# Designs tried in a protein design run: peptides against a protein of PDB entry 3PUK. Part 13

Target 1, 227 residues: chain A of PDB entry 3PUK
Amino acid sequence: ERGLKSVVWRKIKTAVFDDCRKEGEWKIMLLDEFTTKLLSSCCKMTDLLEEGITVIENIYKNREPVRQMKALYFISPTPKSVDCFLRDFGSKSEKKYKAAYIYFTDFCPDSLFNKIKASCSKSIRRCKEINISFIPQESQVYTLDVPDAFYYCYSPDPSNASRKEVVMEAMAEQIVTVCATLDENPGVRYKSKPLDNASKLAQLVEKKLEDYYKIDEKGLIKGKTQS

## One batch from the design tools (peptide; aimed at target 1 D110 I124 R125 C127)

Design b1_p22_2 (made by RFdiffusion4)
Pose (drawn by RFdiffusion4):
Structure b1_p22_2 (pose): chain A 227 residues (1-227), chain P 22 residues (1-22)
Amino acid sequence: as target 1 above (227 residues)
Amino acid sequence: EEEEEAEEDLEETEKRNKEYFE
């Protein structure tokens, strides 16, 4: 099947689980709020065992160290989600697991990355960005994770216009991960209609996905595709 | 060998982020 959640599942399995899957052994997977919704969206937690995950735990709440099991961090590049990782490795009195495998849902800010590039420890055996920043609500419908996006798009023009841009970029980059997961580099068009916001956004997506496929690393897609 | 692989992955991630956020 080619359901939207089937496509995403095929990505997570190959880009995440298989990428650190050691045939004979199992791992503990850690999730933040987003990756929980993402995984619950495209599979049952039963399917995880077959993928090398014996236990899933919330990265937010404190956990008991299992220094003989390797950890699979499947999290978003969020300050909260990352600060929690740094609690397990490096500073201080650490560690909590035998090894660390980090998989970011999206591009990691240099600011956050540096905070973990230091307290690195030999543990972090991998740090990848897989670029999946959306929820496969239905086999043909997707939703983003841009909190309070509607308000900050139609609010007046007061002080909180600086956040509108923050929301506008968050939507753009997040939409780009939808195209990348579908292995599509589509042409961009907007409606040129009420308030003309789709124009500003269409430009951001166009610019960002040009920069994106200048780096992919999957090498499957470059230049505009038939979409 | 595992340490060299981890350092290469970190360097590649850093380079990608710099190129992207520029």
Fold by OpenDDE base, seed 5:
Structure b1_p22_2 (fold): chain B 227 residues (1-227), chain A 22 residues (1-22)
Amino acid sequence: as target 1 above (227 residues)
Amino acid sequence: EEEEEAEEDLEETEKRNKEYFE
């Protein structure tokens, strides 16, 4: 059985590296906080070298221009990461790299996408969403990256209700990306607690799974798995 | 040619986003 780390690596290799690979071409890879953790969890630097990555840089840091090289942005679809990308390519005179390949870890909101399109379209050679919004820990263990999830999910303060909903939605999306990565349509099981957060999350996951598999290019509605 | 490919990739991304959020 291939561990979750191997599955995640295989997906990244196919969806990102194989998609933009050119023989003999080296790229600079730009990572954000999430994708740094993600890659660190499932690969080594030697693996990235084999995929044509010469150097990894943090998108949030000031970087020297390498105008002769293409850049591979493997980033989350957040305002912060997008703004850093826009700074690299927003000015015709100040382009840091030759061109950009952008791979988002999740769906990019239309507002962010339109901002990119309006400012940097000519510099972008690829723009894709690969739907990997989780970090594999061990063989079948993963963690979700949802900021302040604990605080909002367990807050008794009614003023946090709207934020709790946003957090639940984000968690549900990430769980669906795990299922999609594993090619599974699980029957969602949960233990109900006094706040019924698990039930609400389960319902969101089930709904999103149904939506995902309805639109899946293979048209194959997979039966519920027992895992 | 390279610019046209870039525009096509953006259009495909827009299409995918619409299909997923609908």
Scores: peptide ipSAE 0.023, ipTM 0.546, DockQ to the pose 0.652
OpenDDE base, seeds 1, 2, 3, 4: peptide ipSAE 0.012, 0.022, 0.010, 0.020; ipTM 0.445, 0.481, 0.450, 0.482; seeds 1, 3 fail the geometry check

Design b1_p22_2_s1 (made by RFdiffusion4, then SolubleMPNN; from b1_p22_2, 10 letters changed)
Fold by OpenDDE base, seed 2:
Order: sequence, then C-alpha cells, then structure tokens
Structure b1_p22_2_s1 (fold): chain B 227 residues (1-227), chain A 22 residues (1-22)
Amino acid sequence: as target 1 above (227 residues)
Amino acid sequence: DEEEKAEKDLKKLEERIKKYEE
C-alpha cells in the first residue's frame, strides 16, 4: 500500500532529520545533484521547513559564509561533493558554517572518508551512511542516478571497459540501497543479453547485498526473499 | 555529549568501511 516515495521520505526523515534534530534549531542544508533530485521526488519545501531546514543550498555553488548556523550535508559520497565539503571546513579555508552534520546516501569510500577525518573531524557533529541512492518514481518504480550508465554499459568501445566497471558497481550499490530501504533481500532475476551486463550486475548486487546484511547497523542477516 | 557522538560516528563508519573493503 505504501508508495516508494513515502517509504523513501520516511527513511530520510528518521535517518537524517530526526537524527540531527535539536529543538528550536534551524540548519542550512547542503545538497548535491543527486540529493536535490531525491528530495524533490519525495517531499516539498514545506516538509523540509517542518524538519528544521531554513534554506537549501547547492553544495557545488559558491556560497557566502553563515558562521552562526550549523550545516546539514545530505550528499552522495563522491569526490566532487566531498571536495566541496572540504572547502567549506578544511584547514586551508575559513569555515563557512558553525558545524557540519554529514549524511551520505551510500557507502563512503575509504579514501574520501580519510580525507574528511584528517581535515574536518573537529567540525563534524554527525557522520553517517543512510543507503538511499535511488530516485522513486512510482509505488514500486525507481530510477538509478549513474551518469552515462547507458553509454558505458552498452558501448562497444574497449576503451570504456574500466569506466563500465565503475558504472556497474555504482548501479549495484544503488539497487542494494533500494532493497535495504524496502527491507528486502531478493533473489536477483535478469534477462540475458549479448553483452552479459545483466549477469554481471546481478552478481555485483548479490555480493553487495550479502555484505550489507552482514555489516548492517543491527547486525542482521536475512535470507533471500522472492521479489 | 555531541563530541562523543561524533567520535562514535566516525569510529563506526571507519570500521564499517574496513569491513566492506575486505
């Protein structure tokens, strides 16, 4: 009965907003390209106001410092987004905000995390991975946000092989986040094609699902379900 | 209290990343 949009919103509300909420406190929220699309798909500005967000800023744009306010970073764990965060709080630059609450939409790579820890640890009040890396469309329909995924996955050019692997991994991660959000561990089904991309993706998804449930926050291990 | 929470978050995330990469 519950649409995917409502499920996603509920997840964001509980995992992000409720997690960092302080009574009477307003925050500036920083979004990247993906999280902008994500929030726009499942909530309204009025919803964000109710959650204590006074203004939304694009993390990629130049922003004026608001040193008296804390910032909520709801961003993807990408080099671009992390670099923008580092510019806001890094030791080489003046801090733009009072403190940072960071919520990543997916697993943060070790390299990026180490950079954050090394340069901005004193400014961080919260840092978590939320595992929401998909855009809800309909009740059980979602889209993945992986730039140029179609091009690289179906390109006959061998020079794109390395990038294809990166894209496939990103897609697998996002699919896993959908499953996690829905509390499902499905048996992966796919249609075989000449390029065998579906098979490769299926294998990646299964592996990542296994890893997720082994090391999830609750330490729960779930068996495969039908979906 | 808030500082302690931040430290716990960072530690937890670090351990999680380590496990995932293994």
Scores: peptide ipSAE 0.221, ipTM 0.780, DockQ to the pose 0.768
OpenDDE base, seeds 1, 3, 4, 5: peptide ipSAE 0.068, 0.097, 0.233, 0.134; ipTM 0.644, 0.664, 0.779, 0.709; seeds 1, 3, 4, 5 fail the geometry check

Design b1_p22_2_s2 (made by RFdiffusion4, then SolubleMPNN; from b1_p22_2, 11 letters changed)
Fold by OpenDDE base, seed 2:
Structure b1_p22_2_s2 (fold): chain B 227 residues (1-227), chain A 22 residues (1-22)
Amino acid sequence: as target 1 above (227 residues)
Amino acid sequence: EEEEESEKSLKELEEKIKKYYS
């Protein structure tokens, strides 16, 4: 059985590396916190070298310009990561790299996308969303990357209600990306708890799965599968 | 054995990345 790690790697290889690959061309890859964890969970450094990545850089760090090389940004669609990208290309005189390929791990909000287009459009050769916002642990086990998810989901403080909703939405999106990666439309099962978080999350997942498969460019509407 | 080698390689990658990002 192909473990989740291999499936994730195959998706990244196809959606990111194969999409921007040029024969004999090396790129610098820029990673954020999430994509660093993601790649470390599903590939080796040798795999990245085989895909034409010469150097991995932290997007959050100040980096020296390498103006002759193209950069591959594999990042989450967050304001922080986007702002770091914009710093690399925001001014004509301060361009750190020759050009950029951007691959977002999930849906990029229009506000962020428009900000990128307005400032850096001439430097961008690719900008895609690949829908992979989870960390594979075992063959069928994954972790979600949602900051402070535990705190907000289980906080009894009513002031956290709005943030809890945002966190649940983010969790649901990540679960849907797992399902999409595995090409599955599972029946959602959960254990009920006093806070009913599991039920709310299940409903969000089901709704998002339905939306995803209805709008799938491949026109493949799948029924519920056993999970 | 293959799983163990995979886990080892992933840990090595994680350590390299951590060292680079530290």
Scores: peptide ipSAE 0.027, ipTM 0.402, DockQ to the pose 0.018
OpenDDE base, seeds 1, 3, 4, 5: peptide ipSAE 0.021, 0.025, 0.022, 0.027; ipTM 0.439, 0.478, 0.460, 0.463

Design b1_p22_2_s3 (made by RFdiffusion4, then SolubleMPNN; from b1_p22_2, 7 letters changed)
Fold by OpenDDE base, seed 3:
Structure b1_p22_2_s3 (fold): chain B 227 residues (1-227), chain A 22 residues (1-22)
Amino acid sequence: as target 1 above (227 residues)
Amino acid sequence: EEEEEAEKSLEELEKKIKKYEE
């Protein structure tokens, strides 16, 4: 049985590395906090070398220019990561790399996309969204990247109710991206808890799965693959 | 050729964004 890690690696290889690969060309890869954890969970440095990556750099750190090399940005669609990218290419005189390939781990908000388009469009050779917003731990097990999820889901404070809904929505979205990555439409199972959080999350996931498969790029309605 | 690929990529992304807003 192919573990979730191998499925995630295969998705990254096809969606990112194969998409921008040129024979004999080496790239510098820029990672943020999430994508560092993601790649660390599903590949080795030797795997990245085989894909034409010479050096991995942290996008948040100050880096020396390597003007003769193209850069591969594999980053989250966050203001922080986007701002760091813009610092690398925002000035004609201060371009750190020859060109940029950008792959976002999730949907990029229009505000961030427009900011990139307005400032750096001439330096971008590729910009694509992929749907990988989770960390694989073991076979069929993953960790969601939702900040403060535990705090808001279990907070007894009524003032956190709105934030709890936002967190549950984000969790549901990431679960759907796992299902999409696995090409599965599972029946949602959960343990009954004193708090109706699990039931509410399950309903959100089911609704989002229905929406996703109805709008699937292939126009194929996939039935439930697992009970 | 690289500029043409970049333009196609941006156009594809714009089309996907519009589809989600609808």
Scores: peptide ipSAE 0.022, ipTM 0.558, DockQ to the pose 0.480
OpenDDE base, seeds 1, 2, 4, 5: peptide ipSAE 0.014, 0.013, 0.014, 0.007; ipTM 0.413, 0.417, 0.405, 0.409; seeds 1, 2, 4 fail the geometry check

Design b1_p22_2_s4 (made by RFdiffusion4, then SolubleMPNN; from b1_p22_2, 11 letters changed)
Fold by OpenDDE base, seed 3:
Parts: C-alpha cells; structure tokens; sequence
Structure b1_p22_2_s4 (fold): chain B 227 residues (1-227), chain A 22 residues (1-22)
C-alpha cells in the first residue's frame, strides 16, 4: 500500500485546493519542476479537474495571457520560480491573470517574500507555506529533492566539505517536513557506514525535530515515537 | 472581501516567518 502518497495528496487537497476553492470558479495552475513531480507522484489529472483546475502550465515557459482567470501558483520558494511569478504580475502591462493564489512547498526566505510583497501584493489573494518538499514513493518511502546530494555526501574532495554540510542540512529539513506531514516524532535510525555522514544527518534531524515540536502551531510537545 | 483575505494571508505568513527565525 502507498500510504505516504495518500497522506501527501490529502495534505495538498486540504492546504491548497480547499483553501482557495470557490464554487463555480476554475483556475489555471502554475507548477515548477518540483511540484510537477510531486503532483505526478500522488494524483491524476482527473483529480485536479475535480479540484477546479482547468489547465496546468509550466511556470518557466512563456505563456499567453488569460486575463479573465485567476491563477494558482503551487511552487517552490526559489529565486527562479519567484522571478517567473514576478514576470506574470510585476507590471500592469504584463499581468497575465486576474489574480494570484500562491502556495509555497516550503519556507520562503525573507528576501524573496519581501520582493513579492513590494511588487505584486495587490494581485495576491492568498500566500501560504505548506511544507511539502519531498516526493512520495511507496508506503513510508520518499525521495528528497536535494540536487547533487549523492555527489557531495560521498565526495572524497575536502573542497566539497562546506557543500556537504549544506546538503545534509537540506536533507534534514526535508525529513522534518515528512514527519510534520505525517504528524510523527520518530526515533531516528540509521545503518552504520564507513563515513560518519549517517550519524551527522541523524543528529541534524533530531535537533530539527526538537525545534519543530517545541514551536509548532499547536504549541504541543510530542514525545518520540518508535518508528 | 478579497482584499481582506489577502491581507490576512500575508499577515499570517509574516508571523510564520518571524517564528521560524526565533
């Protein structure tokens, strides 16, 4: 059974589609590379139609204006995706859609948020972070979206040490988002490896889990569960 | 109503950002 896919879809449906749904209204949905993969892993086009999506467009491509329709941006909080959004709404002459609903898959840096706020605030009807930055596979299996993770984690070159730490931090953050999505605070397990990478990653995950559950939206501290 | 919704959404996002930084 593919339990994680169902959980992820339920999260997206509740946090994104139900949040911006209006009766009788259709929207154009804009996706980036990550969210395209994410939705492909947990839903079908028929599911999106049921949620009021008429067409899916790639945010990176040049698109024709559809000025009478509102747009749903489900995108990663990256400079590339944000820049594409800004091209759609950055000027009066360049507005491609009636209005925008923005849902970020993860925490949006202040620099990007401020840039959006300064230029496009009047066109934005909704802006939220939903913390889904992983691709579900089977049951509790998932793929992390961290570019070149394998290369940097296993590189023998000392010059890559700084990048390795950045990659491990990103992986740890994504693992925490999985736990948050599943509403679980698991005990971290790993296999012994010749390199201390697994131990370091485990420590980062444990620290981030502690921080997350101490400051969660519900203000509840959850105990560690055996998983 | 739409303007009020947008303001509320942005305010919530700002609060989350501040909480994350602490």
Amino acid sequence: as target 1 above (227 residues)
Amino acid sequence: KEEEESKKSLEKLEKKIKEYEK
Scores: peptide ipSAE 0.025, ipTM 0.561, DockQ to the pose 0.597
OpenDDE base, seeds 1, 2, 4, 5: peptide ipSAE 0.016, 0.011, 0.024, 0.024; ipTM 0.399, 0.369, 0.569, 0.497

## One batch from the design tools (peptide; aimed at target 1 C108 C120 R125)

Design b1_p23_1 (made by RFdiffusion4; failed a check: the pose's geometry)
Pose (drawn by RFdiffusion4):
Formats: C-alpha cells, structure tokens, sequence
Structure b1_p23_1 (pose): chain A 227 residues (1-227), chain P 23 residues (1-23)
C-alpha cells in the first residue's frame, strides 16, 4: 500500500531501525512528545520488536541505567529533548547506556548540536537527521507540529509579530520534510488571495527546499520533480 | 569503535559545512 503512513513507516524503518540494526541484538528506544505521536501514528508498538526494539521509554522522565544495552534516541532537535540526552551521556557522573544512536526528526541547530558535540563521549556512535517533521494523520492527510500557529498568523500586528516569522519558518521547513519524505521536489505556487500569506510562505518553502536538495545525501532527488 | 565514532562526527560536520555554504 502507498498510504501516507505506509510511506513514512518505510522511511523510519530504513533510515532509523535498519541503520543501527544489529541482527543478533536488541536496543532500547527513547522518544520525546513528537516522535511518540509519530510512531503511534504509523505502527503498533508490537511491530517494534521485529525492528530491534525491545523496550521503548520516554526520554523526558528519568530512567534507570542499563549499561549493557545500546540506546536508540529518536527525537526532535528540541532543547528539552536534547538536554535530556546530555543527562545520560557526559556531564555528569554518567553514563546510562552502552552506546548512543541519535536520530533527529529534523535538521539540528548548531547551537544544540554543539552542546552534544562536546559532551560527546565515545558512546555516540551515530547522529543522523532523517527529515520527518509531520504526522501521517490519514493515508492522504498530514499535520505539522507548529504550536499556536493559527494565532500567530492572524493576530493583530502587536509585539508578537516576531514570533509570526518563527512560526512561518517552522511551517516552511516542516512542510519541506513532507516533500522530502515523499521524494518530491515540487514547484511552488500560492493562492494570492486573502491577506496574501501563502505568498510569503510559498517563498520560504521554495527557498528552503532548494537548499535542502543541495544537501539531501539520500541522492534520490535533485531538481524539480513531476509534482 | 572510537575511529567509527570519529568518522561519523566528521561526516556530520561536513554536512553542516555544506549547509552553511548553501546559505
């Protein structure tokens, strides 16, 4: 099947689980709020065992160290989600697991990355960005994770316009991971209608997905596709 | 294992340099 959640599942399995899957052994997966919703969206937790995951745990709440099991961190590039990882490895009195495999849902900010590039320890065996920043609500419907996006788009023009841009970029880069997961580099068009916001956004997506496919690394897509 | 970890870090740093160049 080609359901939207089937496509995403095919990505997670190959880009995450298979990428660190050692045939004979199992791992503990750690999830933040987003990745929980993402995984619960496109599979049952039963399917995870077949993919090398014996235990899934919340990265937020404190956990008991299992120094003989390797950890699979499947998290978003969020300060909260990352600070929790740094609690397990490096500073201080660490560690908590035998090895660390980090998979970011989206591009990791240099600011956050540096905070883990230092307290790196020989543990972090891998750090990848897979670019999936959306929820496959239905086989043909997707939703983003841009908190309070509606308000910061139609609010007046007061002090909280600086956040509007933050929301506008968050939508743009998040929409781009939708195209990248679908292996599509579509042409961009907006409606040029009420308030003309789709124009500002259409430009951000156009600019960001040009920069994106200048780096992909999957090498499957470059230049505009038939979409 | 240490050499593998260092190679993974170097690959990631190259990706980030490419991003900066693209910007």
Amino acid sequence: as target 1 above (227 residues)
Amino acid sequence: EEEESEEEWEELEEEKEKRKEAE

Design b1_p23_1_s1 (made by RFdiffusion4, then SolubleMPNN; from b1_p23_1, 10 letters changed; failed a check: the pose's geometry)
Amino acid sequence: EEKEAEEELKKIEELREKRKKVE

Design b1_p23_1_s2 (made by RFdiffusion4, then SolubleMPNN; from b1_p23_1, 8 letters changed; failed a check: the pose's geometry)
Amino acid sequence: EEEEVEKELKELEEKLEKRKKVE

Design b1_p23_1_s3 (made by RFdiffusion4, then SolubleMPNN; from b1_p23_1, 9 letters changed; failed a check: the pose's geometry)
Amino acid sequence: EEEEAEKELEELLKLLEKRKKVE

Design b1_p23_1_s4 (made by RFdiffusion4, then SolubleMPNN; from b1_p23_1, 10 letters changed; failed a check: the pose's geometry)
Amino acid sequence: EEKEVEEELEKIEKLRKKRKEVE

Design b1_p23_2 (made by RFdiffusion4)
Pose (drawn by RFdiffusion4):
Structure b1_p23_2 (pose): chain A 227 residues (1-227), chain P 23 residues (1-23)
Amino acid sequence: as target 1 above (227 residues)
Amino acid sequence: ELEERAEKIKEFNEEREKEEEEE
């Protein structure tokens, strides 16, 4: 099947689980708010055992150290989600697991990355960005994770316009991960209609996905595709 | 910025592979 959640599942399995899957052994997977919704969206937690995950735990709440099991961190590049990882490895009196495998849902900010590039420890065996920043709500419908996006798009023009851009970029980069997961590099068009916001956004997506496929690293897609 | 971030992540992973080989 080619359901939107099937496509995403095929990505998570190959880009995350298989990428650190050691045939004979199992791991503990850690999730933040987003990745929880993402995984619950495209599979049942039962399917995870077959993928090398014996236990799934919330990265937010404190956990008991299992220094003989390797950890699979499947998280977003969020300050909160990352600060929690640094609690397990490095500073201080650490550690909590035998090894760390980090998989970011999206591009990791240099600011956050530096905070973990230091307290690295030999533990962090891998740190990849898989670029999946959306929810496969239905086999043909997707939703983003841009909190309070509607308000910051149609609010007046007061003080909180600086946030509008933050929301506008968050939508753009997040939409780009939708195209990348579908292995599509589509042409961009907007409606040029009410308030003309699709124009500003269409430009951001166009610019960002040009920069994106200048780096992919999957090498499957470059230049505009038939979409 | 995106390119720099991707490169830094790639270099970090290469350093990690080197440490695994040494071990």
Fold by OpenDDE base, seed 5:
Structure b1_p23_2 (fold): chain B 227 residues (1-227), chain A 23 residues (1-23)
Amino acid sequence: as target 1 above (227 residues)
Amino acid sequence: ELEERAEKIKEFNEEREKEEEEE
């Protein structure tokens, strides 16, 4: 039985490291807050060295240029992380690295992708979405990266209704990434609550799972499984 | 919508690969 951490690591290895691997080449890897936690949860520094990573840098910190090395950006598709990337490559004269490989943990919004394309396309060797937006804690336990999810989902204040919808959408997307990582298409189960949040989330997950498997890399639509 | 996004990224990567071959 492969634990969730092992599955996540295998996915990252295949989708990120194998995708940009060149023999004898070392890269600098740039991480944000989420991907730092993600990698820390499923690998060791020795594992990263084996994958050709010489050093890990925080994308939010001020960093010295290493112009002779290519950079691997493994980041979340957020305005903050994207803005930091753009600062590294936005000026032709001030490129921090030789080139960039960008791997997003989730679907990158068109607005952010277009901003990247317009500003620094010539510096990018590859851009890929790998759809891993959760933290594996144990063999079958994971944490969703949705800030204030509990607060908004259970808020009695009607003014939070719009925010609740955004949170539910984000949670549904992350659950789908777990399913995709595990190669599962679950028959969604839930317990009814007075606010019916579980039912709403289940419906969103089912819809997104259908969409994902229609266009998955394998072109396979799996039947519903029990997970 | 997801298909359209996938196509955009594919096209982007293809353009980047061509540029790398030209270097």
Scores: peptide ipSAE 0.509, ipTM 0.901, DockQ to the pose 0.655
OpenDDE base, seeds 1, 2, 3, 4: peptide ipSAE 0.504, 0.510, 0.499, 0.506; ipTM 0.900, 0.901, 0.897, 0.899; seed 2 fails the geometry check

Design b1_p23_2_s1 (made by RFdiffusion4, then SolubleMPNN; from b1_p23_2, 9 letters changed)
Fold by OpenDDE base, seed 2:
Structure b1_p23_2_s1 (fold): chain B 227 residues (1-227), chain A 23 residues (1-23)
Amino acid sequence: as target 1 above (227 residues)
Amino acid sequence: SMEEQAKKLKEFNEELEEREKEE
């Protein structure tokens, strides 16, 4: 019954915790709104303690410096989360933590990545993308976290067209992260809706799946699986 | 492209790992 939750947890454990693990070292973990929900859905605080996390903090809140400890940032690649990170390390004299390990839940835009590299590279020990941009609910049920997705996708206002495209892109990306996490390349099936949003989303998913498997570290191009 | 981004990130992490070995 908890198949997807266990898969997500195992992915986080291997891709994040094992990647930055040092024996005997404790870290502070910084979470944003999405990753807080993500971790709460698939693990307990005791699990995090076992992985060397002493305390979890909200990246959006003002926090006291703990200069002797390294920080693990498990965050979404958003301007808001990145800006909070940059505030923690932007000044040489005002670094909140000793060093940073950054793990993004999705692809980080070049603009954000370049900004991080230019300002905080000396404080960073890892910067990776994990591709987990969904919340597991049940064994095969997940929720996408795209703000105002419903509003923009179903808005009759043509002024929202550009925003709709951004939202659909984000949704497609998150769906691909599910496929990547499950190591599946499903055939995309959808029901046609009046606004043809499902068709557009399906096309975006297919394109992103192709791109993902091309750049897969394992070099394995998997055929379409029947879902 | 996604490939270019992946390459940049890989190169960056390689640089970071090299620095960590020097510490």
Scores: peptide ipSAE 0.458, ipTM 0.893, DockQ to the pose 0.684
OpenDDE base, seeds 1, 3, 4, 5: peptide ipSAE 0.454, 0.452, 0.457, 0.456; ipTM 0.893, 0.891, 0.891, 0.893; seed 4 fails the geometry check

Design b1_p23_2_s2 (made by RFdiffusion4, then SolubleMPNN; from b1_p23_2, 9 letters changed)
Fold by OpenDDE base, seed 4:
Structure b1_p23_2_s2 (fold): chain B 227 residues (1-227), chain A 23 residues (1-23)
Amino acid sequence: as target 1 above (227 residues)
Amino acid sequence: DLEKQYKKLKEFNEEAKKREEEE
């Protein structure tokens, strides 16, 4: 069953590839750790070739300049990925590529955005957020990208309560991105556990979903609420 | 605030598009 994978691919195709596609033009695509996993989960190299991607490069690695080609950055809005991007375009004389199209998988904080804008705005053709922060596994199964989620959610140590809250918030936000991707407002169901983590997470998801769809009704871009 | 974010990115992309058209 590839329902969710297909939906995710369709979303990426529409939001990323169609957005920057030019007939006959090839681009280099830069990926980070998350987007590598994401694309690997929902497409093949042949699919990317069809979308005008000639090669895929890891943004974290040193790369040789290909100054005649434009670059498609499909990356997470993290300091690490952004810093790598900035190194590619921070100096006019040392630009790795002709121009950049940036598509973030999630909300890019103002601090990072401002850093990009200040240093290399003239090199950027697009900067968008597509709000896909999950890995599709099956038609209705996905994996969240929340570090140490298992550890903190199930930790019996009260000292981890604050971190647990942060983790659950992040999980809830990512679940909302799944719903946004699927264009669904599902009823939240869960099985309770002794620590009531599922209930807490469900409540967070419900609140965030409500906010998301309220905002959408106002004609704003689809996405999660900032927390 | 999603509204602010939308506006920010919209303006940025509009400026970027303008530059692209001038090339």
Scores: peptide ipSAE 0.509, ipTM 0.906, DockQ to the pose 0.462
OpenDDE base, seeds 1, 2, 3, 5: peptide ipSAE 0.506, 0.501, 0.497, 0.502; ipTM 0.906, 0.902, 0.902, 0.905; seed 2 fails the geometry check

Design b1_p23_2_s3 (made by RFdiffusion4, then SolubleMPNN; from b1_p23_2, 8 letters changed)
Fold by OpenDDE base, seed 2:
Structure b1_p23_2_s3 (fold): chain B 227 residues (1-227), chain A 23 residues (1-23)
Amino acid sequence: as target 1 above (227 residues)
Amino acid sequence: DLEEQYKKLKEFNEEAEKLEKEE
């Protein structure tokens, strides 16, 4: 059973494609490394065609302009992906597409958002965060996309302490996105480890879950559910 | 923090939608 894949696809369909859909309009979709993996895990090209996507482009590549078409950016809120977007719209003379719809997979930092707003706000029709920062593998199995997470979390080198905190924060955020996607507020369970990584991560997750469900898009407060 | 983020994005999208209607 692939229940999680179906849930993720339904979320993307509702939050992204339905949000920007216009009758008879085709869009170019721009993906980064993470969202390429994400979509490949839960849909087929035929599914994307049905959603009004004519072609998929890699945001990191130097692409030819298609100025008559609008672009759908489904990307992670990283400096790399944002910089690529800015190259597409940062200059009027270098504008690659007619307009942009941006959907971030997670929270976009103020620094990145401000750069976008300052440089190309007039070219943007949507900017939303959909909170999907995981790859579904099976019905209840997923992977996190945090580079070098294992290395930093389990490294005994004290020089990595700051980086470890950043990684744990990112992991916690991704776990919360799973809960949000599944519309669940689970009780956090973990096994203690010598480095207390699990405990710290659990605390971060719990805090973020509380914040999310108190101040969600619908303004609803949800109680704890079984994990 | 999260509330501020939602407010910011909401305001941004409201302005962006105005531009879309002008197309």
Scores: peptide ipSAE 0.471, ipTM 0.904, DockQ to the pose 0.603
OpenDDE base, seeds 1, 3, 4, 5: peptide ipSAE 0.448, 0.456, 0.461, 0.460; ipTM 0.898, 0.899, 0.901, 0.901

Design b1_p23_2_s4 (made by RFdiffusion4, then SolubleMPNN; from b1_p23_2, 8 letters changed)
Fold by OpenDDE base, seed 4:
Structure b1_p23_2_s4 (fold): chain B 227 residues (1-227), chain A 23 residues (1-23)
Amino acid sequence: as target 1 above (227 residues)
Amino acid sequence: MLEKQAKKLKEFNEEAKKREEEE
């Protein structure tokens, strides 16, 4: 049985490191809060060195320019992370790095993508979405990064209904990224709860899974599997 | 929506590759 950590690492290796690999070239890797946790969960620094990463930097921190080196941005598609990236490359005369490879952990909203494209497209060698929005814990266990998920999902307050939907959407998206990473289309099963949250989430997951596999490389929907 | 996003990224990366080849 392949552990989830191994699967995640393999996915990152293939989708990120292999994609931007150049023989003999070292890169600086920029991480945000989520990707720091993600990489910490599934690899060691030695693994990153083997993939041509010389140093890891926090995207949120002020960093000294290393203009002779290319940068690998492995970041979440958030305004905060994107803004930090834009600060690194927004000025033509004061680029922090030689060029950028951007790999988002999830779908980047058009608004953010357009902002990047408009300001620093010439500095970007790659921009891809790898769809890993979860932290592997154990062989078949992962955690979702959805703020206040518990609170909103289980809140009886009707005023939180709209926020609950947003949270469920985010959770569903992250679950789909797990499935995509594992290359499986699970049959969604759930236990009914008083607030019917499980059913709603299941429906969202199913919908997103269908959408994901419809646009896969084969243009086919994989059959449901037990997972 | 996902198809459109994939297309945008593909086009972007193709353009980026062309720029890289021109360097």
Scores: peptide ipSAE 0.540, ipTM 0.911, DockQ to the pose 0.639
OpenDDE base, seeds 1, 2, 3, 5: peptide ipSAE 0.535, 0.532, 0.533, 0.536; ipTM 0.909, 0.908, 0.909, 0.910

